# Ledger of designs, part 13: peptides against a protein of PDB entry 5EIB

Target 1, 366 residues: chain A of PDB entry 5EIB
Amino acid sequence: VDLEPGTMDSVRSGPFGQIFRPDNFVFGQSGAGNNWAKGHYTEGAELVDSVLDVVRKESESCDCLQGFQLTHSLGGGTGSGMGTLLISKIREEYPDRIMNTFSVMPSPKVSDTVVEPYNATLSVHQLVENTDETYCIDNEALYDICFRTLKLTTPTYGDLNHLVSATMSGVTTCLRFPGQLNADLRKLAVNMVPFPRLHFFMPGFAPLTSRGSQQYRALTVPELTQQMFDSKNMMAACDPRHGRYLTVAAIFRGRMSMKEVDEQMLNVQNKNSSYFVEWIPNNVKTAVCDIPPRGLKMSATFIGNSTAIQELFKRISEQFTAMFRRKAFLHWYTGEGMDEMEFTEAESNMNDLVSEYQQYQDATAD
Target 2, 366 residues: chain A of PDB entry 5EIB as posed
Amino acid sequence: VDLEPGTMDSVRSGPFGQIFRPDNFVFGQSGAGNNWAKGHYTEGAELVDSVLDVVRKESESCDCLQGFQLTHSLGGGTGSGMGTLLISKIREEYPDRIMNTFSVMPSPKVSDTVVEPYNATLSVHQLVENTDETYSIDNEALYDICFRTLKLTTPTYGDLNHLVSATMSGVTTCLRFPGQLNADLRKLAVNMVPFPRLHFFMPGFAPLTSRGSQQYRALTVPELTQQMFDSKNMMAACDPRHGRYLTVAAIFRGRMSMKEVDEQMLNVQNKNSSYFVEWIPNNVKTAVCDIPPRGLKMSATFIGNSTAIQELFKRISEQFTAMFRRKAFLHWYTGEGMDEMEFTEAESNMNDLVSEYQQYQDATAD

## One batch from the design tools (peptide; made by RFdiffusion4, then SolubleMPNN)

Design b1_p8_7_s3 (from b1_p8_7, 5 letters changed)
Fold by OpenDDE base, seed 1:
Structure b1_p8_7_s3 (fold): chain B 366 residues (1-366), chain A 8 residues (1-8)
Amino acid sequence: as target 1 above (366 residues)
Amino acid sequence: TKAYPPAY
């Protein structure tokens, strides 16, 4: 789905374009112009029914519908505005199904789009209410990984999207291969989400290796375990040491000893025990799939529900407040039919989410 | 890409 035809044509002509049905390409002509309101109330609202017709058709063809997965950006107009409209409409029609998202967070290091903090704040407000699971993929963290870890001097969208694709492949492993932990979206939610609003995850992937060091790196279970818990490997720009893990899932892929995995996972929890909440017992889950990703002998994917995620929301909130207090660019949104109150409500709900994470961070076992 | 994970 897109409000521009050019992106859809690029997907259709791409190496995997043939895996999608031609009738499942739904697109507009005018785009959203990086405006959430165009995505949500005007251009996106004109297209949404055509998307819902395709969603219904594909849902009826499922033997057992678990839920929905949306991949979108929060900085643009289409992914943010139309994406959140679709989430709302799908949740209204399928209230008993899991809503999962891969949400790309904006960063000034990657994009010069000035209104990204508005689009992101308005989107987070919708995601808090209308999703069950949200993977926070932060363009700032992806840029820093590309620059610091991968030694790319000038990271591109291709380099960032490569990390996103590896992470998405990792977190969906248990859904694609039978007999794994969290083999369905509902089981994942039960294990990862202790409180309904606290459903924002910090993903991570290992191994991450620069081209110059590939020949010198061993791929071992201890090294994968150490790297996936390193703050520098988090794909959300948060330091887990500034918060506490509510829940963690680790997905190992490749031929390895389950005993060695369990030993290393126990060791990393014991070494980092101060960074876990004490009042959620058995809050770390581990899966091992014997099928490695293409081109690797083994990998590990990390999913963290941490109170440190508030650092990401604080960054967006600070950028939002700096513009909104001056009503900068607001006329582009109000001209599409939005009220100024919708901005204030979105800011308030995101600040409440930050306060909720802080409350559970400070909670002790009584 | 110039890094691991390798391109698919």
Scores: peptide ipSAE 0.055, ipTM 0.758, DockQ to the pose 0.020
Fold by OpenDDE base, seed 2:
Structure b1_p8_7_s3 (fold): chain B 366 residues (1-366), chain A 8 residues (1-8)
Amino acid sequence: as target 1 above (366 residues)
Amino acid sequence: TKAYPPAY
């Protein structure tokens, strides 16, 4: 789905364009112009029914519909505005199904779009209410991983998207291969989401190795485990050491000893015990799949529900507040029929979410 | 070949 035809043509002409049905390409002509209100109330609203017709058709063809997975950006107009409209409409029609998102957070290091903090704040407000699971994929963190860890001098969108695709493949492993922990979206939610609003995850992937170091690196369970829990390996721009893990899932892939995985996972928890809440027993889940990713002998994918995620929301809130206090660019949104009150409500709900994470960070077993 | 996760 896109409000611009050129994006859809790029997907069709791409190496995987043939895996999608031609009838499942739904697109507009005008684009959203990086405006959430165009995506949500005007251009996106004209297209949404055509998307819902496709969603219904594909849902009816499922033997067992678990839920939906949306991949979108929060900085643009289409992914943010139309994406959250679609989430709302799908939630209304399928209230008993899991809504899962891969939400790309904007960064001024990657994009020069000035209104991204508005689009992100308005989107987070919708995601808090209408999703069950949201993977926070932060362009800030992806850029830093590409530059610092992968030693890419000039990270491209292709380099960032490669990390995203690796992570998405990792977190969906248990859904795609039989006999795994968290084998469905609902089981994942039950294990990862202790409180309904606190459903924002920090993903991570290992191994991440620079081209020059690849030949010297051994792929071992201890090294994968150590890298996966490193703050520099988080794909959300948060330091887990500034918060506490509510829940963690680790997905190992490849031929390895389950005993060695369990030993290393226990060791990393014990070494980092101060960074876990003490009042959620058995809050770390581990899965092992014998099927490695293509071109790797083994990998590990991390999913963290941490109170440190508030650092990401605070960054967006600070950028939002700096513009909103001056009413900068607000006329582009109000001109599409949006009320200024919707900005204040979205800011308030995101600040409430930050306060909720802080409350659970400060909670003791006493 | 990219040295971060191969295109799979």
Scores: peptide ipSAE 0.036, ipTM 0.700, DockQ to the pose 0.020
Fold by OpenDDE base, seed 3:
Structure b1_p8_7_s3 (fold): chain B 366 residues (1-366), chain A 8 residues (1-8)
Amino acid sequence: as target 1 above (366 residues)
Amino acid sequence: TKAYPPAY
């Protein structure tokens, strides 16, 4: 789905364009112009019914519909505005189904789009209320991984998207291969989300290795485990050492010893015990899938529900507040029928979310 | 398409 035709043409002409049904390409002509309000209230609202018709049709074809997975950017107008409109409409029609998102967070290091803080804040407000699981894919963190870990001098969107695709493949492993932990979206939510609003995940993928270091890097369970829990490996721009893990899932792929995995996962928990809440028993879950990713002998994917994720929301909030206090660019949103109160409500809800994470960070077993 | 690993 897009509000511009050119994206659909790019997907259709791409290596995998033929896997999508032609009728499932739904697109507008005018675009969102990086404006959440165009995506949510005007251009996106004109297109949403045609998308919902496709969603209904595909849902009816399912033997057992678990839920929905949306991949979108929170910095743009289409992914943010229309994406959150779709989430809301799908939630309304399918209240008993899981809503899962891969939400790409904007970064000034990656994009020059000035209004990204507005689009992101307005989107987060919707995601708090209308999703069950949100993987926070932060362009800040992706850029830093590409630059610092992968030693890419000038990271491209192609480099960032490669990390995203690896992560998405990792976190969906249990859904695609039977007999795994978290074999359905609901079981994942039950294991990962102790409180309904605290459903924002910090993902990570291992191995991540620079070309120059590839020959020196051991692909072992200990090395994968160490890298997954390294703050520099998080695909959300927060330091897990500044918070506490509420829940963690680790998904190992490839032929490895389950015993070795369990030992390494226990060791990393013990080493990092101060970074876990003590009042959630058995809050680390591990899965092993014998089928490695293509071109790897083994990999590991990390999913963290950490109170440190508040750093991501604080960053967005600070950028939002800096613009909003001056009413900068606000007329582009109000001109699409938005009220200024919708901005203050979104800001408030995101600040409440930050406060909730802090509350549970500071909570004791007593 | 970039292949696994995300080694650059």
Scores: peptide ipSAE 0.055, ipTM 0.714, DockQ to the pose 0.020
Fold by OpenDDE base, seed 4:
Structure b1_p8_7_s3 (fold): chain B 366 residues (1-366), chain A 8 residues (1-8)
Amino acid sequence: as target 1 above (366 residues)
Amino acid sequence: TKAYPPAY
């Protein structure tokens, strides 16, 4: 789905374009112009019914519909505005199904789009209410990984999207291969989401290795385990040491010893025990899939529900507030039928979410 | 040598 035809043509002409049904390419002509309001109330609203018709048709063809997965950006207009409209409409029609998102958070290091903080804040407001699981894929973190860890001097969208793809492949491993922990979206939610609003995940992928260091790095279970818990390896620009893990899932892929995985996972928990909440028992889950990702002998994917995720929301909120106090660019949104009140409600809800994370961070065992 | 994760 897109509000621009050119993106769909790129997908269709791509190496995997033929795996998608032609009738499932739903697109507009005008685009959203990086405006959430165009995605949500105008251009996106004109297209949403055509998308819902496809969603219904595909849902009816499922033997067992678990839920939905949306991949979208929060900085743009289409992914943010139309994406959240779709989430809302799908949630209304399928209230008992899991809504899962891969939400790409904007960063001024990656994009010069000035209104991204508005689009992101308006989107987060919708995601808090209408998703069950949201993977926070932060362009800030992706850029930093590309630059610092991968030693890319000028990270591109291609480099960032490569990390996104690896992460998405990792977190969906249990859905794609039988006999794994969290083999369905609902089990993942039950294990990862202790409180309904606190469903924003910090993903990570290991190994991350620069081209120059590959010859010198062993792929071992201890190294994967150490790297996946490193703050520099998080796909969200948060330091887990500034918060507490509510829940963690680790998905190992490749032929490895289960015993070694369990030992290393226990060791990392014990070493980092101060960074876990003590009042959620057995809050770390581990899965091992014998099938490695393409081109690797082994990998590990991290999913963290951490109160440190508030750092990401604070960053967006600060950027939002700086523009909103000046009413900068608001006329582009109000001209599409939005009220200024919707901005204040979205800001308030995101600040409430930050406060909720802080409360659970400060909570002790009774 | 490809950076890890490898380019698929």
Scores: peptide ipSAE 0.039, ipTM 0.720, DockQ to the pose 0.018; fails the geometry check

Design b1_p8_8_s1 (from b1_p8_8, 4 letters changed)
Fold by OpenDDE base, seed 2:
Structure b1_p8_8_s1 (fold): chain B 366 residues (1-366), chain A 8 residues (1-8)
Amino acid sequence: as target 1 above (366 residues)
Amino acid sequence: SEAKAAVF
């Protein structure tokens, strides 16, 4: 789905364009112009019913509909505004289904779009209320991984999207292959989400290796486990050491010893015990799939629900507040039918979410 | 090429 036709033509002409039905390409003629209000109330609102008709048709063709998976950006007007409109409309029609998102967070290191803090804040407000599981994929973290870990001098959107695709493939492993822990979206939510609003995950992937070092790196279960828990490998720009893990899932892929995986997962938890809440027993879940990702012998994917995710929301809130106090660019949103109150409500709800994460960070077993 | 939204 897009408000611009040229994106659909790029996907259709791409190496995987033939895997999608032609009728499932839904697009507008006028893009959102990086404006959430255009995505949510005007251009996106004109297109939403045609998207819902496709969603209904595909849902009816499912033998067992678990839920929905949205991939979107929170900085752009289409992904943020129309994406959250679609989430709301799908939630209204399918209240008993899991809503899962891969939400790309904006960063000033990657984009020069000044209004991204507005689009992100307005989107987070919708995601708090209308999603069950949200993978926070931060463009800042992706850029830093590409530059520092992968040794890419000038990271491209292609390099960032490669990390996103590897991570998405990792977290969906249990859904795509039989006999795994968290084999459905609802089981994942039950294991990962102890409180309804605290459903924002920091993903991570291992191995992350520069092209020049790939030939010299052994892929071992201990090295994958260590790298997966390293703060530098998190796809969200927060330090897990500044918070506490509520829940963790680890998904290993490839031929390896389950015993060795369990031993290494126990060792990493014991070494990092101060970074876990003590009042959630058995809050780390591990899965092993014998099928490696393409081009690797083995991998590990991390899913963390950490109170440190508040650093990401604080960054967005600080940028939002700096603009909103001056009413900078606000007329572009109010001109599309938004009220200033919607901005204040969205800021308030995101600040409440930060306060909730802090409360559970500071909570003891007594 | 902006990372544009795909619905799956």
Scores: peptide ipSAE 0.014, ipTM 0.490, DockQ to the pose 0.040
Fold by OpenDDE base, seed 1:
Structure b1_p8_8_s1 (fold): chain B 366 residues (1-366), chain A 8 residues (1-8)
Amino acid sequence: as target 1 above (366 residues)
Amino acid sequence: SEAKAAVF
């Protein structure tokens, strides 16, 4: 789905364009112009019924519908505005199904779009209420990984999207291969989400290795485990050492010893015990899939529900507040039928989410 | 080139 035809033409002409049904390409002509309100109230609202018709058709063709997975950006107008409109409409029609998102967080290091803090804040407000699981993929963290870890001098969107694709492939491993931990979206939610609003995940992928260092790196379970828990390897721009893990899932792929995985996972938990909440027993889950990712002998994918994710929301909130205090660019949103009150409600709800994460960070076992 | 996230 897109509000611009050019994106759909790029996907259709791409190396995987033939995997999608032609009738499942739903697109507008005008775009959202990086405006959440165009995506949510005008251009997106004109297109949403055509998307819902496709969603219904595909849902009816499922032998067992678990839920929905949306991939979108929060900085743009289409992914943010129309994406959150679709989430709300799908949740209204399918209230018993899991809503999962891969939400790309904006960063001034990656995009010069001035209104991204508005689009992100308005989107987070919708995601808090209308998703069950949200993978926070932060363009700032992706850029930093590309630059610092992968040694790319000028990271491209292609480089960032490569990390996103590896992460998405990793976190969906248990859904695609039988006999794994979290083999369905609901089991993942039950294991990862102890409180309904605290469903924002820090993803990570290992191995991440620069092209120049690939030949010198052994892929071992200890190295994968160490890299996966490294703050520099998080695909959300948060330091886990500034918070506490509520829950963790680790998905190992490739031929390895389950015993070695369990030993390394126990060792990393014990070394980092201060960064876990003590009142959630057995809050680290581990899966091993014998099928490696394409081009690797082994990998590990990390899913963290950490109170440190509040650093990401604080960053967005600070940027939002700096613009909103001056009422900068608001006329572009109000001109599409949006109320200024919705900005205040979205800011409030995101600040409440930050406060809720802080409360559980400071909570002790009684 | 804007990274337009495709909604899929």
Scores: peptide ipSAE 0.019, ipTM 0.468, DockQ to the pose 0.035
Fold by OpenDDE base, seed 5:
Structure b1_p8_8_s1 (fold): chain B 366 residues (1-366), chain A 8 residues (1-8)
Amino acid sequence: as target 1 above (366 residues)
Amino acid sequence: SEAKAAVF
């Protein structure tokens, strides 16, 4: 789905464009620009019913519908505005189904779009209420990984999207291969989400290796395990050491010893015990899939529900507040039918979410 | 070209 036709043409002309049904390409003509309100209330609202018709048709064709997965950006008008409209509408129609998102968080390091803090805050407000699981894929973290770890001098959207695709492939491993931990979206939610609002995940991937060092890197279970817990391998710009893990899932892929995985996972938990909440027993789950990702002998994907994710929301909130206090660019949103109250409500709800994460960070076993 | 997260 897109509010611009050229995006669909790019997907169709791509190496995998033929895997999608032509009728499942729903697109507008005008685009949202970078305006959440256009995505949510005007241009997106005109298109949403056509998308829902496709969603219904595909849902009816499922033998067992678990839920939905949305991939969207929170900085742009379409991904943020129309994406959250779709989430809301799907949630209304399918309340008993899991809503999972891959939400790309904006960063000033990656985009010059001044209104991204508005689009992100308005989106997070919707995601708090209408999603069950949200993978926070932070463009800041992706940029930093590309620059610092991958040694890319000028990271491109192609480089960032490569990390996104690797992460998505990793976290969906258990859904795509039978007999794994979190084999369905609901089991993932039960294991990862101890409190309904605290469903924002910090994904991570290993190995992250520069082209120049790839030939010198050993791929071992200990190295993968260590790298998954390294803040530099997180796809969200948060330091796990500044918070506590509520829950963790680790997904190993490739031919490896399950015993070695369990030993290394126990060792890393014990070494990092201060970074876990003590009041959630057995909060680390591990899966091993014998099928490696394409081009790797083995990999590990990390899913962390950490109170450190509040750093991401604080960053967005600070940027939002700086603009909103001055009512900067607000007329572009109010001109599409939004009230200033919707901004205040969204800011409040995101600040409440931050406060909730902090509360559980500070909570003891007593 | 934004990291156009495709709705799937």
Scores: peptide ipSAE 0.016, ipTM 0.479, DockQ to the pose 0.039
Fold by OpenDDE base, seed 4:
Structure b1_p8_8_s1 (fold): chain B 366 residues (1-366), chain A 8 residues (1-8)
Amino acid sequence: as target 1 above (366 residues)
Amino acid sequence: SEAKAAVF
């Protein structure tokens, strides 16, 4: 789905364009112009019914519909505005299904689009209410990984998207291969989300591999385990040491000893015990899939529900507040039918979410 | 414009 035809043509002409049904390409003509309000109330609202018709048709063809997975950007107008409209409409129609998102958080290091903090804040407000699971894919973290870890002098969107692809492939492993922990979206939610609003995940991947770099580093299970808990491997720009893990899932892929995985996972928990809440028993879950990623002997994917994610939301909130206090660019949104109150409500709800994470960070076992 | 985000 897009409000611009050119992205759809790129997907259709791409190496995997043939895996999608032609009738499932729904697109507009005008685009959202990096404006959440165009995505949500105007251009996106004109297209949403056509998308819902496709969603219904595909849902009816499912023998067992678990839920929905959306991949979108929170900095752009289409992914943010239309994406959150679509989430809301799907949630209204399928309230008993899991809503899962891969939400790409904007960063000034990656994009010069000034209004991204508005689009992100307005989107997070919708995601807090209408999603069950949100993977926070932070362009700040992706850029830092590409630049610092992968030594890419000028990270491209292709380099960032490669990290996104590895992460998405990792977290969906349990859904694609039978006999794993979290084999369905609902089991993942039950294991990962102790409180309904606290459903924002820090993903991480090991080994970090750049596009075309066959780093044939045969990582060991200890090295994978150490890397997946390293803040430098997190796809969200927050330090897990500044918070506490509520829950963790680790997905190992490749031929390895389950015993060695369990030993290393126990060791990393014990070494980092101060960074876990003590009041959630058995809050670390481990899965091992014998099928490695393409081009790797083994990998590990991390999913963390950490109170440190508040650093990401604080960053967006600070950027939002700096513009909103001056009413900068606000007329582009109000001109599409938005009220200034929607901005204030979105800011408030995101600040409440930060406060909730802080409350659970400071909570002790009484 | 290229979507100024890492998008899949």
Scores: peptide ipSAE 0.018, ipTM 0.445, DockQ to the pose 0.031

